Peptides against a protein of PDB entry 3S8F. Designs and how they scored, part 318

Target 1, 157 residues: chain A of PDB entry 3S8F
Amino acid sequence: VLTLFVAVPSLMTAFTVAASLEFAGRLRGGRGLFGWIRALPWDNPAFVAPVLGLLGFIPGGAGGIVNASFTLDYVVHNTAWVPGHFHLQVASLVTLTAMGSLYWLLPNLTGKPISDAQRRLGLAVVWLWFLGMMIMAVGLHWAGLLNVPRRAYIAQV
Target 2, 166 residues: chain B of PDB entry 3S8F
Amino acid sequence: DEHKAHKAILAYEKGWLAFSLAMLFVFIALIAYTLATHTAGVIPAGKLERVDPTTVRQEGPWADPAQAVVQTGPNQYTVYVLAFAFGYQPNPIEVPQGAEIVFKITSPDVIHGFHVEGTNINVEVLPGEVSTVRYTFKRPGEYRIICNQYCGLGHQNMFGTIVVKE

## One batch from the design tools (peptide; made by RFdiffusion4, then SolubleMPNN)

Design b2_p29_3_s4 (from b2_p29_3, 16 letters changed)
Fold by OpenDDE base, seed 2:
Structure b2_p29_3_s4 (fold): chain B 157 residues (1-157), chain C 166 residues (1-166), chain A 29 residues (1-29)
Amino acid sequence: as target 1 above (157 residues)
Amino acid sequence: as target 2 above (166 residues)
Amino acid sequence: DVVAGTLLFMGFLMATLLEEFQLVFDKLL
């Protein structure tokens, strides 16, 4: 019950964010159903980081519904599924948002833009982080479904 | 202007809302399907029970490992299991193949896990509470019990065994 | 209208899940 009360406002927030991104993309010249995505500033790590965090949060949010389900929680509880969920929510969304915030904050505080080298490095870091996180998360969720226990170094799988 | 922007954002939000609603219906359908197709296996076998963790080792059904396996009916058993730092008792747990086993598990010290490999038995064991799980072992052999809840320095070595006899 | 629709959906979702949970309790407990 509590999870659902949290989930609905979270979804509303997500839709608002998505709507704002679509609007921004269209203002930047994007057209069509997906053209607005391409028009977004993918060359800026301050933008890319939190967006990738949001993308990771989508399956994590779905997992939240699963974890809140009585029947499905019985299957996934205290398995590798749970760490997978956490890494999507915290190590993906929160961490990438923090990274993005830093990429915005530092130039803003100094009054100077980041160098091109710093920008490219930032993009590489964010994308590699996201890739690694997705690999780990998929692996953990899959392992959880195979009944690999959480907090145990062995499993009969 | 702000008005045009607001209308545009609302239109986009409605589209995203529709998408999300569709996904939520998928999730609901999956939950419903899981419930509808639930097969017999590990299921809750009782209501919430409380015990005193400070006395559970000295008195009651968990006190004597030799008396932990109780036949409650034809081909029905109750097994009183203690999860403690760092192991399980009785160990091994001996039960017959094909019998309906009701595990009643509690802890005298800290929170532990009770995860039986090769089965879907996976419950947390809280001091002061009794975890009840019903299961029927269809195959004879040894099943390892693993603690999947951190319980101290010896957590990684906390194992038990269920021996299912023909 | 979006807020209203979301709230209605929330109510529907809650009702559905609560019903499912009740069924689980009745069946397994």
Scores: peptide ipSAE 0.006, ipTM 0.699, DockQ to the pose 0.062
Fold by OpenDDE base, seed 5:
Structure b2_p29_3_s4 (fold): chain B 157 residues (1-157), chain C 166 residues (1-166), chain A 29 residues (1-29)
Amino acid sequence: as target 1 above (157 residues)
Amino acid sequence: as target 2 above (166 residues)
Amino acid sequence: DVVAGTLLFMGFLMATLLEEFQLVFDKLL
């Protein structure tokens, strides 16, 4: 019940953010169905990090709905699927949002913009983090579907 | 300019919110459908059954591991399993291939898991509650039981075995 | 539009999950 309740505002937030991104991209000169995406500031780690977090959150959110399903949860419950879901939600969205927040907050608090080198390093960090998290998440979800148990150091797989 | 931007934002937001709500209902409907039809291969469970965890070791069907496997009909068995810190009894559990097995699992101490590798048997075992799972082993061999719910210092070493005989 | 693309993505994801679950069920049952 709680999961489904939280799903409502979560979905609303997600699609509202998507709407805002589309609007921002169009304001930046993007046109067409996907042109607005390219127009977004992908050179700014403060932007990229949260967006990557959102991208990771999409399958995580879908997984949340799966976990909330009685019949489907029977398959995935207490398997490696569950930590896979958690890592998408926490280590992807929350962590990347925190990273992005720092890239925005620190320059604003200090009044000093980040250097170009710091910007590039920041981009590398968030992209590598996202990639690593996706690999781990896919692996954990896959392992979970193969009945690898949670909270066990061994499995038959 | 600000008014135009605000109006545009509102239009996009309203559209996406409507879509969000629609998707929510779709997901709820899908969940409801899966629940109603049980198409996800859920192992049938019995009615809620309670047991006193303080006496389950001394009396009743779980008290004697040698009598834990009970034939209830032609090719039908009930197995009374205890999950405890830190193991399972009986161990091994011996059942025939192709028989319908009803596992009745409870705990005398703390919450445990009952995860049978190579099967879709995966239940939590609560003290005071009897978990009922029905399964038919189609393949002979050994199936390991794993505790997948943290139950203390020996949790990682808590294993059992089901031996399916031809 | 973006809505259509999102719907397709969600549909694909759901279809994939259902397919994977069906495969798992067939293997484990």
Scores: peptide ipSAE 0.016, ipTM 0.709, DockQ to the pose 0.211
Fold by OpenDDE base, seed 3:
Structure b2_p29_3_s4 (fold): chain B 157 residues (1-157), chain C 166 residues (1-166), chain A 29 residues (1-29)
Amino acid sequence: as target 1 above (157 residues)
Amino acid sequence: as target 2 above (166 residues)
Amino acid sequence: DVVAGTLLFMGFLMATLLEEFQLVFDKLL
């Protein structure tokens, strides 16, 4: 039980971000229970990318709790579950956040705004990236639960 | 104005933080429930047992693969397994169906994996440490041992076999 | 409000995890 309190800072961070998003959405005219979500700038890849990263990080975080649990970790350790987990954490959250940061940073550094075509392309990139990562992550987690080992080219299933 | 906005932000944060803490307890409860309902799947950690990796091949229960399988009771065996670069000893490991098998696994060189397909046996094998795993094979046949921890150039070819006899 | 929606989502995740764990235990134990 005590070991799981390690998750508290991560959860606090995640939900603080969520609170910030809610506030931002409401400031942008969003109303009601979910209307604030729609009011967020989903047309901006610099916004969408890190948010998608966060969404991928949620199941990854849940997996982190599993991985941190001694008895449950025995089931998943050194299986395909593990790379599934860190692909959500690194290749989703970190990578998408980096992508989003670039979509913000480059226009600001160069003083040149991105074109509408570039914006749309950016949105496509981050959404496709997220989709691909989620598919792969689900597959890896599933394989891991089927006891497919990591770092092996062969498996029973 | 600014103070009101700040207060509003804090209210949202407070709500989400409370939710976060609640969810933490939910996850704990979920884990506890899972463990309580599926206790058969939990392999208890044994006591730390140490060996000298520099002499494990020369003396002791791991030294002779012909003596690796030791009957400790009517339906109970201990199997002393070495994971090394790049294979397992003994290979194959022959055990009877339905017997309780205690695997004592160690390494003379580097860290290896001991992953037995078709079972929940999956441990890292550290030189100087003995990994203990208890398992009863219910089905006869061959079970492949896979090294799932990178251990060098021959890692990908490091396999063993457990033969369960009817 | 938002908490309710999030709770539902988390509930779904938990349900999924439970199902997956059940699957694992059924196959491996």
Scores: peptide ipSAE 0.017, ipTM 0.736, DockQ to the pose 0.244
Fold by OpenDDE base, seed 4:
Structure b2_p29_3_s4 (fold): chain B 157 residues (1-157), chain C 166 residues (1-166), chain A 29 residues (1-29)
Amino acid sequence: as target 1 above (157 residues)
Amino acid sequence: as target 2 above (166 residues)
Amino acid sequence: DVVAGTLLFMGFLMATLLEEFQLVFDKLL
């Protein structure tokens, strides 16, 4: 039970980030319950990347609760489930955030804006990364539930 | 301006909280359903037991692999298994089909894994602790034990065998 | 306010998870 309280700071952050996105969208002219989402800068890879990371992070966080459960962890521990979990957390959220940060940082450091071609390429990269990561993560979680071991090159399923 | 922004953000938080809560319940339900329908059953574990890893090879029930399989009752056995760098003892582990097997697994050196293919047996083996798992092999044959916890240079080759006899 | 909301959320989470975990546990044993 106490282990689940570790989620409190994360949830606080999640709500704050979501609220910040809504605020930003509304400042950009978005209205209504969902109109603010459309108003966000989806043409900017520096924005899209970390947002996609956040989307992958949500199911990863739910998996974290499973991993923290005494009974459920017995089922999933040291199976492919675990890599599935942290690929959502690290290879999705952290990596995409880093990618997004790079798309912002490099133009600022060099003093040169990114070209339109670079922007479009960046968007393609982050979307493809997200898609691939989601496919891989689902596969790993599924394999884990089928008792595929972690850190082994052979398995009977 | 920053204060105004924070206040505005907090105003939207209530709405997002409700949505987040709804999504949370959806994910929990999906996870619970998936686990209940697609995972092997959880093997009952015994009580937490401690052992001295420095003496476990010298004295006690793990010291002699020839005495590792102990009949504790009619169709009931306890198997004292050592996971070590890099293998299992005894190897092979020979048990009867249909018998209730209690595995008592510990390590004299580092943390290992004990994952038995074709079963739901999957535990970490910690030096100083005894992992207890209960299982009944319904089918005769050979079951491979896999180390699924990195334990050193020989980790990838660390295998054991359980032979279930008719 | 954020803390209060989060704590309330955690309360709901705990209640739900305990129930779900028990159900899953019973089925997996």
Scores: peptide ipSAE 0.007, ipTM 0.724, DockQ to the pose 0.086

Design b2_p29_4_s1 (from b2_p29_4, 19 letters changed)
Fold by OpenDDE base, seed 4:
Structure b2_p29_4_s1 (fold): chain B 157 residues (1-157), chain C 166 residues (1-166), chain A 29 residues (1-29)
Amino acid sequence: as target 1 above (157 residues)
Amino acid sequence: as target 2 above (166 residues)
Amino acid sequence: IEGVQLFMDFLMATILSEFLEVYAKLLSL
């Protein structure tokens, strides 16, 4: 039960990140309740990638609370729910953050900016990755709730 | 300005934290409620039982698969199951329909899984520990046991069968 | 800064939704 309190610092982090994004957007001229979102640099894959990772991390983090619950873990443990969870955590947030970092790092290391074509391709890759990951993750969580076992090639549901 | 934004952030942060904590307590309360009212037959709540994995095949209730199914009362059975690399013993496990079955599952070697399809039976099996699961099969037929914990090269082929007889 | 609160509300709603979904499954077993 006390394990659930690990969610507190995570939620604090979520707040801080969201607040930072809003602050940045408003500094970039965004106004209103949602205008700050539009003001963020959505044309930069180095920005878009980690932000999409964060969005995918929200349901994944919610699942973390579930998985940490003694009673609820009984339902989901070693089912398809678990890989659904860590695909959001690792294959979404971590991977997309790595992608974003790469889009920032390589131009800085080489001293050469990315071309417009590379930028557009990067955006496409990041968005498609996010979409695919969300579809897969939802499917895995759904399958998990249907008692599809983890690490098995067959199941009766 | 930055100063005004800072103050606003702090105010919202405090509110968010308070709300978050409140919600966590709600979740904890729901968990507590479940533990109090819905553990019987759903969640294994048995006491921790230990066994020596090095001797479990040689002596004790798991040693003889022919004696694995023990009637403990009217329409009540205990089944001593070994999960091992790579299978289950006994296999098949034969139990009567409608009987209350207490599975006592352990491993002589490595960690395995014990997931019975069509049921809510899903436990990890640790060497040195006895997993206890109580279940009543309402429908006759065959129920497949799947190892859902990686246990080695033969993991993917590690299956068992529970045969529920009318 | 007001958008953060809305975002946090959505976050909490998501947490609650998943929790209740699994909880419902638990109760149905």
Scores: peptide ipSAE 0.487, ipTM 0.865, DockQ to the pose 0.679
Fold by OpenDDE base, seed 5:
Formats: C-alpha cells, structure tokens, sequence
Structure b2_p29_4_s1 (fold): chain B 157 residues (1-157), chain C 166 residues (1-166), chain A 29 residues (1-29)
C-alpha cells in the first residue's frame, strides 16, 4: 500500500522531469515532436548518464508496483525478478546519476575542464553501462518469470 | 513566453495526473478481481505458529525424521520439515500422488529458503516460526528442494528431494 | 510540450505491459 501511495508522487515527478527536459530542449532550439530530444546535450556525459538512469528506472519502477502488489508479488518473489528490479533501481538510476554527477563535480572541484578524449570516453562508459544493465535486467526479469530462484546457481530452466 | 509555457505544463500535468490515477485504479481492480476469482496457487497468510528453535530437534513433531510424514486424513498428509545448515529433513520426503500435503517447515538455526522446483511452493523459513504450505502433487516423480535464502558457506549445496509416489 | 505527453504514454505503457505479463503468469497457475 505504501509503495502504491508513493507511486503517484513518483509518476508526477517523472512528468516534471520529462517536462523539464522538453522545455530545456526547446530552449536549445529543438522543434516538433522529437526535435527537443535531439537538441539536448547528448555530447555531455554529465547529462547523458542521469538521463539513461531515468530511462532504466521506468521498467524498474514498473516492477516496483508489481513487487508491492500482494498477488503479483507471489509470482515474482524470491526469483531472479527481484535482483533484476534492484539492478535497474540502484545499479542503473542511482549509479548512473552518481556517475553523471561526478562528470560535473570533478571538473568544477579541480577547476580543470575535461578533455575531449575524456568526454568521449565518458560517453562510451555511460552508454555501455546502460546497455549492459538493460541486457542483464531483461534477462533477470525473464528468468524470474520462469521461476528461476534468486541466490541460487541452478534452475529447472 | 514563460507564462505561456507554465500554462501548457499545467494543462498536461492535469491530464497526466488523471491518466495515472485512472490506470492505478485499473491495476487495483485487476488485483481485486484476481483475489476474488483466482485464488488457486496463491498461498494465503497462515496462522502465526511459533516454536523454540533451540529444542525443535529434540522434542516435538520435527524431532524424528522417520515420523515426519503424518497421515491426517484419507488423502491428506502433514509433513514436518526442518531446513537446517545445510539440508532438509526428512530427505527424501515421500508423499503419495494426488494427496493434499500440508508442509510444516521450520529451522533450528538460521533463515533458509524452501523452493520446490516444478511447483509454486516458495517460502522463507525463519527460526522460531512455522511456515505452512498446502500443495497437491498431480504428477509423480522427484521434485528438488532449493534453498534460495543465503544461509552460510554451504548455501549453494543445500538441496532436498520430494518423492511423489503413484 | 506534446513530446512529454508521448513520453508519459510510453512510461504508462511500460508499466501496464509488465503488470499484464505478471498478471498473465498468475492466471496460469
């Protein structure tokens, strides 16, 4: 019940964040239905990282609602589904947000901007992290629905 | 310009809020429907039953594995199972096909898991508490019990077997 | 800001999809 109650404010937060992104993109010259997305600073790992984290949080948050539902939780509880959910929430959103924050914080603390090479490397790291996290998460959720237990190295499937 | 943007955002926010609330009600309705019509396979919360984990091996229904399977009716059995570091008793658990089996599971040491492959039996076993699960095996054969709760160095090797006889 | 609405639709579709998938599994028990 608590999670479902928190779901409403969380969805509203998702809206406000997305709206802020669209507003920012439009301020940067983006037009049309998708132009605002392209106008966002995708060349900055400090931006890309937390945004990818937010994207990963969407299926994770959906899973949170499932996990909080008594009857549905029966299906997924103590299966590989659970670690799949956790990795999306913690290892995706939280971690990527931390990474993004670091890409901003470190240059500001040192007073030295990151080099172009460092920027490109950062982008590669963030995107690869996101891709790997999505693959793992999808696999874990899939395995969970097949009753693969968590904290076990074996399964009937 | 900013004022115009704020008005637009507020309009969409109201729409999103309404849509989100509507969908939540749909989800709740589906859950309620399932609870009302499809209770098969769902393990309801049982009555709170407690035992002393320090004496459960010496006295009571879990003390003797040879007496762990008790026939309680013509086609009904109660099986008193201990999950311990690192295994299960009795092992194997022998039950007849088609009978209603009530598993009474507890632990003398630490928290364990009781996951029976090929079934929907999946419970955590806490020392001092008795987990109760009802299940009817429709197919004969061997069913593996897996511990899916970390319980120590031997956790990965903690297995049991349920043998369902025709 | 029609773009955010589309994004929100996608978000809700994702939630619904996961919910229905697990729900279907539940019904199959």
Amino acid sequence: as target 1 above (157 residues)
Amino acid sequence: as target 2 above (166 residues)
Amino acid sequence: IEGVQLFMDFLMATILSEFLEVYAKLLSL
Scores: peptide ipSAE 0.472, ipTM 0.806, DockQ to the pose 0.678
Fold by OpenDDE base, seed 3:
Structure b2_p29_4_s1 (fold): chain B 157 residues (1-157), chain C 166 residues (1-166), chain A 29 residues (1-29)
Amino acid sequence: as target 1 above (157 residues)
Amino acid sequence: as target 2 above (166 residues)
Amino acid sequence: IEGVQLFMDFLMATILSEFLEVYAKLLSL
């Protein structure tokens, strides 16, 4: 019972991050209910990557609540659902955050800004990474609900 | 202006935190309801039953695969299964269609998986512990047992078969 | 600011949806 309450700090964090993004967008001139989103620096892979990671973390975090629920975990445990969860949390959030950090860190360490071509390539990389990760994650979660086991090369489905 | 923004943020935060807490209670209530009215999720949560993995092959109900299937009542059986590196015993496991089967599964060596395709039977098998699963096979045929927990070099080839007889 | 409210709505809806989906599966077992 108490295990589910660990979700509260995560939800608080999610709120704080979202509020920070809105505030930043509004400071950048965004207006209205959605205008602040458009005002965020979507042309910078160092920004886009971690934000996409956060988006992937939403369904992953929801799955975390499921996985932490003893009764519901019986349904998903050791099925393809679990690696689906991993890829959202580690290969999406953590990896994209690392990628974004690198896009910021390298220019700052070298003192040389990235070229426009490098910027565009970076954007393509992070968006394609996110897209592929989401497709795979959806597939894995779906397979998991169909009782496809993890760590097996065969399944009756 | 900063104060106004701060007040607004706090108002939304309090509202959503309250809603979040309410949802958590709903989730807990739903789980509790399921446990009270349905057997799903209770199967893996039996009483802790322990066994000595170092002697389980030599003595006790798991020692002889020929005696692994025990009729405990009319249309009721207990099957004592060993998951080991790298296979299951008995293999095949033969049970009647429509009978209530209680699987008692343990391991003499390392942690294994016991996932029966076409069923909701999916448990981890730990040395020193006995996993208990109840199931009734409604359809005759062969059901494959898959190890879904990495257990060594032969993990990928670790399979068993349950034969359900008409 | 009001945008965060929409985000949280989406977040909570997602959590609830996934929970209910798995819950439905559980009830079918």
Scores: peptide ipSAE 0.400, ipTM 0.833, DockQ to the pose 0.696
Fold by OpenDDE base, seed 1:
Structure b2_p29_4_s1 (fold): chain B 157 residues (1-157), chain C 166 residues (1-166), chain A 29 residues (1-29)
Amino acid sequence: as target 1 above (157 residues)
Amino acid sequence: as target 2 above (166 residues)
Amino acid sequence: IEGVQLFMDFLMATILSEFLEVYAKLLSL
């Protein structure tokens, strides 16, 4: 039960990341309650990808707290809920962060900036990836709560 | 200016840390409350019940599927179920409607799942351990048992049936 | 730094929402 306190470092990290983003946005000229968001470099897939990963990590991390709960895990364990969880954690956060890193790394390694076409394609890829992951994750979590089993091709809903 | 911003951020951080801790304590309290008042079909045990997976098929309550369903009291039964590669025994499991059923499930070989469709019965079955689940079937009919833990090449075909009689 | 406040509110609301949803399911079993 006290395992839930493992969430404390993650919550602290979330605060730090959010604060860093706001600070960065304000440094870039953003003002007001929401202006700092618009001021962030949303035209750069190296930025957008990991940020979208972080957004997906929010419901995923919330699910982590559920999964780590002894009693609540009884409801969700070995149901479609579990794949829904780790797809948000791995296929969203980790994968999108890797994508973002690639968009930064390749130009630096080659010494050549990405073209505008490559940039636009990159933005399309990461946004579509995020959208698809969110749809799938919501479906899997929903199915899990309906007692759809994990690792089975049939289920009674 | 920078120092002011820094101090403000620290204040927010401390506030949210405190709030986060408080929230976690609330969650822990709710979990503890649930453990104390609601078993959700799982029978908590102070000690883990173990069996020898190498002999469970030859001796003991799991050895004979014809004797797997044991009446333990008025409208109360214990069912000794084996999950194995790749099926369940007994199969079908026949129990009366409205009776309190205690399933004691173990495996002679590898880890399996025991997921009964239409019920809250969902446990992993480990060789050498006994999974205990309590359930009362309110509706007659057939309930499918699904293995939801990968157990080998025949995993996808590993099914059982519980028949609830009127 | 009010933006962080809103973000954390959203985060906490999400955690609470999922927790309560599954908790409600547990109690309904």
Scores: peptide ipSAE 0.582, ipTM 0.869, DockQ to the pose 0.721

